# Peptides against a protein of PDB entry 7UQJ, part 56

Target 1, 160 residues: chain A of PDB entry 7UQJ
Amino acid sequence: PELYQNFNITPPRGVLFHGPPGTGKTLMARALAASCSSDERKITFFMRKGADILSKWVGEAERQLRLLFEEAKKHQPSIIFFDEIDGLAPVRSSKQEQIHASIVSTLLALMDGMDNRGQVIVIGATNRPDAVDPALRRPGRFDREFYFPLPDVKARFKIL

## One batch from the design tools (peptide; made by RFdiffusion4, then SolubleMPNN)

Design b1_p11_6_s1 (from b1_p11_6, 5 letters changed)
Fold by OpenDDE base, seed 3:
Structure b1_p11_6_s1 (fold): chain B 160 residues (1-160), chain C 160 residues (1-160), chain D 160 residues (1-160), chain A 11 residues (1-11)
Amino acid sequence: as target 1 above (160 residues)
Amino acid sequence: as target 1 above (160 residues)
Amino acid sequence: as target 1 above (160 residues)
Amino acid sequence: MPLTPTPAEAV
């Protein structure tokens, strides 16, 4: 939020961090929240793991998503970070489709319902961008994608 | 580099990450390098610790800085990350002043000598921004500062 | 490995990183691998995600685990990092028990079969240490546990 | 682009 405000740039509503596991996606999101937080203006960071939402919130996942977005809106400026969002919003495949489709539909509605002027940024992290419902990757949602490569062998050697 | 190019934004020559220790400054720099690297366009990440440059490169610190910048320029797009840059570029204080002043002067010259069109970004991280020579914080050098606060208590509870 | 060798400390066979999501477990493991890797002595870092092993290695998870440990042994000094090891080695629950039990049994056998003198360290990361099979947490396996708290307010202020 | 904590920072 703040970085975009200071530059008079409209913050993206949603950012997709994708790349191999352990490339620092989750970590990046936390550190964004940290770096954009000042003593005067704290960014509230909300973290959820996609698979944990499905497993822990069986039958209440939609409600919990709504509450998460409400709390994020209440505590602006804020970042909602979905780690492993492919676990929350998988590409529609067979009979387990309905629960996932409902969660995806809820997330779509929540992202679309965010005021363009809001200081809420949604960050999704995935190792499998192709496993994220393409509807979430459309403009006004996760419309910015950041690839988190494995630090290259040569880059790793230069980080040593 | 790439993020700025995709937005037609001139990348800053230097970014200062500052804030308490453990706020993820070093980590952000690494994750930036990772996330800006693609399979098609790898960002070369160079990491140096300020105190290690002084301790390990006693008498050769200037030469090592030059080599670092040359290598970074050779391997564009690249990020040079100075962790604990306050250890490298302390505010001028007493008799140890000359070595530090020479290192600072070298770093200044290297940052000033970077082509504005180069895909080299210098990131300095410090817990003590006031211990960084103000000359490094001028336009064309570390002209973007990002504060890395401690994630607030409330933010931490929302990350649980 | 190296840090333990330099101090004449027998490296643990397995380390469990546990704590809330985004506390830097995966990151710590990567940065351990990086910090222990030198220009002279590179540590090979193997990363696997528990849930991805189950989803991608359907019917071959055991074989892939064996291959992973063989490759890690071949490329010593090495770190095997299991991110979200609770997804790989869940506590035994109902009909899906057999697949997980077989994977857990394979992982147990692989950890037990590691030579105490080997330069292979296994790091498991989890947000749910209680969801990790207790057999993995016994001596000679993940016998060192590191809690990754959310950086406490006070810890954050002490990191200032 | 956002941050990954160092081992020392994450502990």
Scores: peptide ipSAE 0.000, ipTM 0.181, DockQ to the pose 0.070; fails the geometry check
Fold by OpenDDE base, seed 5:
Structure b1_p11_6_s1 (fold): chain B 160 residues (1-160), chain C 160 residues (1-160), chain D 160 residues (1-160), chain A 11 residues (1-11)
Amino acid sequence: as target 1 above (160 residues)
Amino acid sequence: as target 1 above (160 residues)
Amino acid sequence: as target 1 above (160 residues)
Amino acid sequence: MPLTPTPAEAV
């Protein structure tokens, strides 16, 4: 939030971190949530996994998403981080597809319903950007996409 | 420690992780300490922040550093990690400069007093390598420096 | 691999990275693969997700695991990284339990069949160490466990 | 279609 307020840039409602596995997407989201918190202004960091939304929230996933966004709104400035957001993508079974479609639709509606005046940022992380529902990647949702490359071999040598 | 004994490479007494904020320096140090621990041979990981050495240890910082190095020696193999080691650098006040100079001098002496047969590694992390006392960066101290780049701008623009 | 050859420490056949989500387990595995690679001696890093082993490799998961371990053996020194290895745990459905039990059994056999003279390390990452099959956590398999704590709240505040 | 093993990028 603060990063964007200072630039007079309308904070993106959502940011998609993508790139090969273990490129630091989840670390970066945490580090951003960390780095935007100050002693004077804490950012509340909410974390969910895409797979947990499907498996742990069976029959309540939509409600739990709503609660998550409400809590994020109450605790502004805040970041909602979805790790492995591609886990919200329909798995090839028709019954799971309908459940996933409902969850994705709920996430879409929640992202669309974020007032631009709110200090809630949604970050999705994925290793498979092409497996993320294209509707999530439209303007006003995950409208910023961020590729985490494999550390270059020369950069890997300096992380040593 | 182990890493170096095996290569017939004299283990560096110290390793400096440097690079922009949020590049994973602290994470890498923790995870090296983790990765070098085993069920049969645990590496003891000691963590201190440069700022905490100055602020929490007022009048005892030198003693607490000595105790830290003694504990690290007792619990070999071990890693001493100084996060934000540039926080040991003198801040522009003369009174703080003398205290910091004494603390830095104590750290220098402790690093110099590490017997090469000991399995203690000192890791310093900083966002400001130029703010780290040049004496700490000499051979036999933080003699290995490892740059954690920002994910390349093309990687950040795909991380944006 | 090289890390262990030098210590006369029998390289652990497997290392389990565990701890809360986004604590950098996957980043660490990559950074280790990077860190153990040199210009003279590259470590080949193989990555798989536990969930992909179950869902993408339907009816071929055991074969693909064998191929992965063969490729890792051909490209020594190498690391096989299983992200979300707890995704290999039986999901509460009997049909999926049998498939998962077969995949886990295959992974066990592959880890047991790693000659101690080989330069292949297996790294598993999980947020749920208790969901990892206890057989995988026995000596000669994931016999080293490394906990990635959440950055302490005070440490989260200074990752700012 | 069996997902072809992603070529092991030699790191």
Scores: peptide ipSAE 0.000, ipTM 0.183, DockQ to the pose 0.083
Fold by OpenDDE base, seed 2:
Structure b1_p11_6_s1 (fold): chain B 160 residues (1-160), chain C 160 residues (1-160), chain D 160 residues (1-160), chain A 11 residues (1-11)
Amino acid sequence: as target 1 above (160 residues)
Amino acid sequence: as target 1 above (160 residues)
Amino acid sequence: as target 1 above (160 residues)
Amino acid sequence: MPLTPTPAEAV
């Protein structure tokens, strides 16, 4: 946020962290939230697990998403982190339960409804970027993607 | 905690995080404390550095350990994290300063005195598990060990 | 690196990660190296602990630093991470051993000698930014600073 | 190809 303000760059509304499991996506999101929290300016960090929204918020998932975004907006600057976002927003299929379609549509609307000047950043983490609805990966949503590779076995991390 | 309650599994009293420096042990402990803190149930996180207890608590280290455990017990659910626990509780040697032996004995007694139903989890982090007193690594103390490998080129996160 | 190329922004030659211990500085540096490593473009990550350079490379520390920077230059794009850089490059004092002064001078020269177009990024991590020689914190060296706060006790990480 | 920004930018 501060970096974007100083450079007059509109912060991305959404960042997608993708890559294999255990590559530190969740950890990076937390570290970012921590690092951006100065003593003068605390960033409020909200974390949700995609599968947990579907399982725990059955029948209220859209309402809970709205409430989450409202809370994030009240506590700006803020980060909403969705872990395993492919569980929350799977690719729309003809067989996808109406619930999933409605949640995806709600998330789309919430991301679209964020003012470009809002200090709410959404971070989605997934191990399966191809399982995330492409509509979420468009400009103004998860328009920035960060690949978290497995530290490849053959990548010479020479810790000399 | 919550996972253990749901499965009727007694949470381990103590977990040893071990592995090379910079493998994320301290960060994992913080991430666990954060992740287990719900809005409904905050986990209180207490952190101490092993060497700092010896250097800063000279002559009062046992008292400060007791106070730490009492505070952790008052603020349940709680995590006590000892970073560099090998500095606090080195392997007992015949030449071990009486101070170190007394601190180790105090820590043993404190871990043994934790009720199995207590919501105090102790996490010890070390780069040298072999430098930690084996008595601390017994059942009912640091009875779970997690190896934090260097993100090795080759493979095995043996979660022991 | 890639981001800076796209924006025609010269990547900072050096980034200082500072903040309390256990705030994830080392992990962030690794995660950055990992995240910037695509399958097409691997970033080579070199890590050194400041105190270890002084203790292990006594009498050869300057040579080993030169070799490190040469290796990093050969394996571009690359990150050189100095953990506890305040141990490697303490503030110059009239009582500072000639060895420390020589190492600091060597590091300064190496950072100054990096071509602005080089894909070598130096990350220094410290818990004591005030203990780092101010000459290292000048433009063209560690000219970007990132504070890693303790996740503040009172910062409402509402993990909703 | 949308260039994957570096994590340092999210700060």
Scores: peptide ipSAE 0.000, ipTM 0.205, DockQ to the pose 0.081

Design b1_p11_6_s1 (from b1_p11_6, 5 letters changed)
Fold by OpenDDE base, seed 4:
Structure b1_p11_6_s1 (fold): chain B 160 residues (1-160), chain C 160 residues (1-160), chain D 160 residues (1-160), chain A 11 residues (1-11)
Amino acid sequence: as target 1 above (160 residues)
Amino acid sequence: as target 1 above (160 residues)
Amino acid sequence: as target 1 above (160 residues)
Amino acid sequence: MPLTPTPAEAV
């Protein structure tokens, strides 16, 4: 038996932060970027909202995704944070199927094409992990999922 | 539309850890300091209890805060951890108003005066975020809040 | 009063991740290793299951533990992750007492013998912290415990 | 994640 599984823990190509709204997913992504940023090694943090990529870039969303990943690669070490990634990569069920499918396919290809040597980490945040295309949640993509529980209702009653 | 919002995530000048007692805020601050400390780059961890700054240093609390921040700046990269920061910086509502107000004002000035280039991170921990002066919770100070939920009651019943 | 308690936060010799099954303990250990691994400073991640050390290495478990720690020391900075560490170091209560006691004693000695200068972090994960020998949970060993709560039942009902 | 105090800190 191997003495160790050397998990060459490639920095996760992708991390999925999921959980109910207001659970601090965006805050955690920013905190991670900040904590990993030193004076010697600034981490460049790229933030996009999934819905903004779809809505503002109709017909160019794929190109904008490519450009985002290229910029992140140029400015590595970097984090690409997708807030509300379920808005970018919905499950292949809705009538705007082709456009969503193409954007998802582009994101998949970009995540798959990130050389294991790249210091680009993709963080997706969602309130609806089930609304994220399962293809994004496979190994080599968002292969790590972090659940952000609601602060327990009893804990929320102390925040209200 | 901008391709990316480059959040120059300045390392948070301050992070507020809040949540019920025994949720591991202090332990997390120590764990963060440890995880960020490498052989090449030791992070110096300064810990103070908020109540100790007030009680032991009557009349000198402000000076001691300044000295703490100066030491942290000399030993950067560093973390200043304030446990029970609500004890240091209570809301401006109690009759010992002037002394508390002066200490809070000093802490505010110290946090505001930390050059964005400094590798000094301030972590405040509290069980009572509402008892922390709101001025400390503004951008450029404790601009990031991490809620430490109670381990769910069902999870606590396994720790008891 | 000392201006600061300089917690020379020695990188925790050991960190105990505990909480119910499926709370992401293993995932977190891997995420930590990945996040701490840069291009300049790859962290070597050694993973073992506690039960595998006991079951596969009957009579050699102690030797295999020593070899694991030696390899981790050679490949520092490194993380030794023990999944299901309660399987490796059960409480001194069961009739297979001598073998378990010897393995636990070896692990204790290895953790105690890790020079504070070493960049070897030991992470134990368990679903049963009470089944871990209390001697491992003392300062200088697994001196930091991270509870992984179940995603709140209300949050689990969204994952199911 | 809430960190449990070590038994040594709980004492």
Scores: peptide ipSAE 0.000, ipTM 0.175, DockQ to the pose 0.061; fails the geometry check

Design b1_p11_6_s2 (from b1_p11_6, 6 letters changed)
Fold by OpenDDE base, seed 3:
Structure b1_p11_6_s2 (fold): chain B 160 residues (1-160), chain C 160 residues (1-160), chain D 160 residues (1-160), chain A 11 residues (1-11)
Amino acid sequence: as target 1 above (160 residues)
Amino acid sequence: as target 1 above (160 residues)
Amino acid sequence: as target 1 above (160 residues)
Amino acid sequence: PPLVAEPATAT
């Protein structure tokens, strides 16, 4: 019987940082990137807001996602950080926007298409993990989830 | 007087991740391993459940621990992650199981026997830090403790 | 349009870890240093308590800070961890101690004087972020803030 | 507390 599960932990294709606003999700992703960056091996850190990809690139969001992943792959080792990923990849059950369904599908395909040998980590940050499509939270995608709690309001009242 | 405590932070022999269920302890250990793993320097990640070591290897648990530590030492740099370590190393004061006392003693000896030059990090995760033998929490063992809080239930109600 | 904000995340000049006592701030800083330390690239970890710098080095605190930063620069890559930094760098508006204002000013100058190419990360830990001078929290200093929440007291009551 | 993942050692 295998003495251990050797997770040859290929850098997880995706990590979901979730928790309330201001809990340091974005900051953690940056700190991870900084600590992974040595002088010789600079990790390239790509930051995008999910809502900005949708709003600034209406009709080009899929292409911009593809280009982002190709650029991250070109600059390995790299981190793609999607801040507010719930704005990029809303739950498919929200009737309204076919545009969101297409972007979710593209992001799924890009995460699935990442070679296991690629040193590309995708970090998604959200304040609403339940607003993120469950398909993104499956194995091989954002299969790792970190919760960023608010301080206990009582602890905050002891600091005040 | 030394201007600083230069902690030549030899990778801590042991880190205790403690906090309620679902706070991401296991996930953090995996993310740490993944982030420390580059293409050139793959950190070998060994995962075991404390309860599984006891239940699957009744009478062999000590040998399996020794083999696990030797295998981790052979595959340096490595992380040994014990999920639910309270199942592996219960407090000695629990009258009932001599088996637990032996495994705790073996784990203590293995952690003490780790050469300071070895790139082996031991991560224990527990939901009940008070159920872990205090001897494991001493300097040179799980001398580093990370608390994984639950989200404030009120913060969770603001996300609903 | 730039497809990404490539944060060439130069190691942040300063990271502020803030949150209640016992939330693992000190431990996190040590864990960060340990994980960044490979066999080939040992990160030198400098730990000081803010209150100790003030109390042990009355009248020499400025010189000790300068020496600490020079030593950290000499031993790059390095982490300077100030535990209880609110004891070192209290808010200037506290009328009483000119000594605190001088140390704050010196720490500001040292953080501003860090070359962007220097692999020196400064981590400050505090239980009271509002007691830290806002000037230290500006861009190019402790411009990154990680909040360490207490467990929900209710979650702690489920562990008891 | 955000479990600050130990920063990945950049290789």
Scores: peptide ipSAE 0.000, ipTM 0.194, DockQ to the pose 0.052; fails the geometry check
Fold by OpenDDE base, seed 4:
Structure b1_p11_6_s2 (fold): chain B 160 residues (1-160), chain C 160 residues (1-160), chain D 160 residues (1-160), chain A 11 residues (1-11)
Amino acid sequence: as target 1 above (160 residues)
Amino acid sequence: as target 1 above (160 residues)
Amino acid sequence: as target 1 above (160 residues)
Amino acid sequence: PPLVAEPATAT
C-alpha cells in the first residue's frame, strides 16, 4: 500500500457524504461551498436530488446529467451536489435494472470525463452508501467517502 | 418543491452549527476558515462567545455586536463565529425577555443588513438549536444548520 | 479569559481530527483540501500514516519528518495530513519511550518552527486523542481538535 | 474538561 500518496489534490472528481438522515450532509456541502466562495472566486453550487433526476426526467435523465455537468464546467469553480445519490445510482442489482443502468453509466462517464484539471467537485450524499453502485465508489469517481455519524439515540434526545 | 436550487452560494449570511457539547463545532468553524485562508486571501476569524457578549457587555451588547460586524466587514473575507449562540439569542420565551429581545433584534438586523455580496460568513454554534430564537433560523440569517452528532455512547467510551 | 480572540486565523499549525475509526477524519482532511483547491491556488496534500513513518523509517523517522515539512513548505499552500498520528506521537508514558520521544520532539520542533505566515496546515487524525502526546496538543501545535463522532451503533447497522 | 481545549490564554 503506497503510503506516500502525494495527493496533488486535484479536486476529487467525487466526494461521497454518507450517513444516516439528518446528519448534516447537505449542509456540509453547502458550508464547504460557502467557506470556499470569495468575491474573487464564487463557487457555483448545483444541487440535485437523485430520486428527482430519475422521476422527473424519465428517459431524459442522462441528458439532464450531461447538461448539469456542462453547466457546472461552464460556471467553474463549481460544486455539483447530489442529494440522495443512492436514488440516482442504485446498485445494479436493483429491480429497476435497465433504466438505472444507463443513468449510472452516464454518471460514471461524466465523472471519468471530468478533466482532473477542472474545478468541478461532485459531492454525493447518501444515507445508504451500500445502495450506491460500487462503480461510482472507485478511484477517479466518488473515491472519497465522508461518514456523517448519527448522534447516539441518547444524544439525539438531548438535542430534541 | 423546486428541485433545481441553483444555489449561487452567496456565502450564507449564517450557518448554524448545532450538536451536543464536544462535537467539534468551534473547531469545524476554525478549520473551514483555515482551509479557505490563503496568502492571497486571508480569512479573518472573529470568535465571540454568546453568553460572554451578554454578561460582559450588559447594556452595550448591541453596540459590541455592531462593532463586531463592522470590523468583520472591514476585514473581509471574514468569519464571525458565535460560540454558544443560544446564550446570545435565547428563545424569546426565556424569562430574561427584555434584555435578550434587544440583542436578538440587533443580531437579526445585522444579519439582514449584511449585503449578500459581502464576504462575511456568520457561524453560530449551539448545543441547543431549539434554544436559539427561531427568527435567527429563517432564510437570510442562520438558514443553514450543520448537525454535529455525538458519538455513540459506546464509541465515546472507546475515545475516553 | 480574554473572550475576544480575534483569531487572525493564521492557518492553525495543527488541527487534530479525532474520533472513532470510520468517522471520516481522513476524508474530511481531503475534502477540505479539495474544496479550498483552485486553479489559481492548488493546495498540495501530503498524506502520511503515523505508524508507517515509525515502522518504515526506524532511525530515519526524524529526517523523514523534516523532509516532509520542507517539501510541504516548498509546495505551499500545503496540507500535511498525518493519519493515525497517535501511532507517530504516542504519549511519552508509552513503553517505547526513547524512540518515540525523539520523533515527538522533532514533530514538536517542526510545528513550532513553522512560521505562522506559512501556508502549511498540519492535520493529525487519531482514533485516540488521549494517546497523542499532550505536548502536541498545546497552543501553536495541534491547538484545534475536531471531534468526529461515531454513528450510533443502531445507525451504523442501518448503513451496513 | 471541554474536549476542545480552549486555546490556553497565554498568561
Scores: peptide ipSAE 0.000, ipTM 0.186, DockQ to the pose 0.080
Fold by OpenDDE base, seed 1:
Structure b1_p11_6_s2 (fold): chain B 160 residues (1-160), chain C 160 residues (1-160), chain D 160 residues (1-160), chain A 11 residues (1-11)
Amino acid sequence: as target 1 above (160 residues)
Amino acid sequence: as target 1 above (160 residues)
Amino acid sequence: as target 1 above (160 residues)
Amino acid sequence: PPLVAEPATAT
């Protein structure tokens, strides 16, 4: 919050960390949370996994998202980190597409409902930025994107 | 294991990770170990530090290397990660050159003795690839090299 | 620098990153440096290794520490990252204990001499927090400690 | 589920 206030930037509602697995996206999100915390002002770090939002909470995922955002709002300043946010993307079934569409719609509404004065930052991490619903990547949502390159993508292709 | 099996590539006996300190070489080695592990097939990750091989095991370094490779072979699939493998390089004394030459010779023999059918991968990490004995960098040893660039500071400028 | 100024927190003189090797401590320090850098305000990142401070600069380690802190002060805002700060810890010899005690004493004095208005952050990374001199871990020195857990191997299994 | 992030003690 103060980091963005001091830069005279409207704090992004969301930041998308994208890049291959193990590029440190999750580590970076935790680092940002830690670096912005103080003894006087602890940032509450909430972590959810996109696949877990779909799989663990079959039928309650929307409610759990709402509760997460409410809890994050209650414990401001806070970071909501969605690891593998592309895991919210539908798997191949029409039923999962509908469930995904509903969950993504709920997430969009929650991000749209964030007061820019609120000290809640949402970080989405993905290995598949193209699998993240473009609606999440619009202004006022995950409007900032950060590529986490593989440490030399070219070099890593030679290991594989 | 599966990663190399699926590419029909003879798994390299050794991979050299090189680049500035804190580029994530060690993290990447752990990441590779983790990513190739499954619930059914856990990769055993052995880690040694080049300087520790020289300093902790004065007079037994060769035996400890042999035991490490035997243990890695026993716990296949496994990764042997040598952090700071350039720390095996001799310091300025002729006596240390001899000790180094013996340890490096032992490591060469152990890498040469690895059956390509064995699921033991050796990863050497260094900040100083030029300080790694060229004999370690020959085919059948650390025959693959990966540069770890500094995380592009430019990519991070967009976060703020 | 700005991060702490904005929180009305006296920037900690030092932060201790501790945790197993390859948990990304060094990467995180670089990450913090990069994330706090802007096009207008580049953070200068100084890196030293604890073992190198002892071994490379036998007899000049104290002077090199002073020069490092002066250079960091000259290039504010700056981060001084001591990788393997536990490598400043004495090895088993009484002579090394004295050399260590002198170097640690110099580091303590330099950290104590940091003006809290100065934009110099000191990050110490260790795999062995218990091997770090408790005097370095006192208020006004490395008064903040961050545990770097192993990247939960389980969390990574679900990405692949 | 418990915030698995043990608070890395706030910098």
Scores: peptide ipSAE 0.000, ipTM 0.310, DockQ to the pose 0.053; fails the geometry check

Design b1_p11_6_s2 (from b1_p11_6, 6 letters changed)
Fold by OpenDDE base, seed 5:
Structure b1_p11_6_s2 (fold): chain B 160 residues (1-160), chain C 160 residues (1-160), chain D 160 residues (1-160), chain A 11 residues (1-11)
Amino acid sequence: as target 1 above (160 residues)
Amino acid sequence: as target 1 above (160 residues)
Amino acid sequence: as target 1 above (160 residues)
Amino acid sequence: PPLVAEPATAT
């Protein structure tokens, strides 16, 4: 919130951080949460992994997503960070595809149901932007994308 | 290599990066690989996930670890980065425990078999240092540990 | 601090991060601050922009720099991060040059006045290392330089 | 002012 307020930018509903593994997507999300929090305005940072939503929340993943968004709304200003959001994408198995499609549809509905005036930002991080459902990348959802490239290996730290 | 050479430090055989998710463990490993490489001395950065070693390499994980260490030795100076190395820890299932114990034993043997004069650094990253086999944390293996804390949210960016 | 202690390295008084825009300089500084803090030893991270020191602190920039270094000393171990430190370099206008020269001279004096035993690290980040005053790059100031290159597309991470 | 690290209320 404050980062965007200080820049006179409307906070996006969703931001997709994409790039190779270990490019600092999760660190940036946490650093943004940290930088936006003051002693007067603590930002609540909610973190979930896409794979954990599928594996740990078997049968309750939709309910857990709803609770997450409700808690984020109660603790405004807040950031919801989905690490490995491509882990919500259908694994190419039919039975898992239906469960994944249901969870993705729930996430879509939750993102669409967020009032634009809410101080809730959703950040998705992925190593595979093309594996993220195109419906998540539509306006009003993850409508802003930030590429995190590999830090170049040719970085000659010339310690003079 | 060069980071340690430039600091007149013997490169540890293994470095354990531990701390909460998204504290920059993977980014730091890549940045270290980047910082140590020059136009004349390219560091080869090998990345594997602990979960991928178990899931993708079922039946060949030991062979793939051996090949990884052989390739790292051929491409000196090199960094082997194991992301989510706690993913090599036994999942509490008996059949998986035997496979995991075998893979961990192979990794231990490969780390012990590294000549101290080798320009190969092994970095393990975990969110759960207590879930990493204590045998991996012994001298000559992951003998150096670096804590990656949460970037503290009370980081008052008082942009006055 | 702990990063340097764990490496048995005397923390440099100053580290210059230089390289093209978006190469992770600011991210690395934050990751270093994070990685050096433990549950027992919280590192205080101070961030300022070079342009903000000039524009927001007109007439008080020197006092604000002194206060920043005093606070950093009080909150040891600490990191002072100057983003866009080339923004302290004289813009080629005579009246601004005098103000800039005064601010740079104050920064030099503050860096020289730091006890080598202090647990205060100063990190400067710039996209234009040649625009950084050579006096800042002298021993006992920004005496270590780290190049952050563009992520070179030729970094063949052969993910076999 | 400095980034003083205070703990996140991660719920």
Scores: peptide ipSAE 0.000, ipTM 0.320, DockQ to the pose 0.099; fails the geometry check

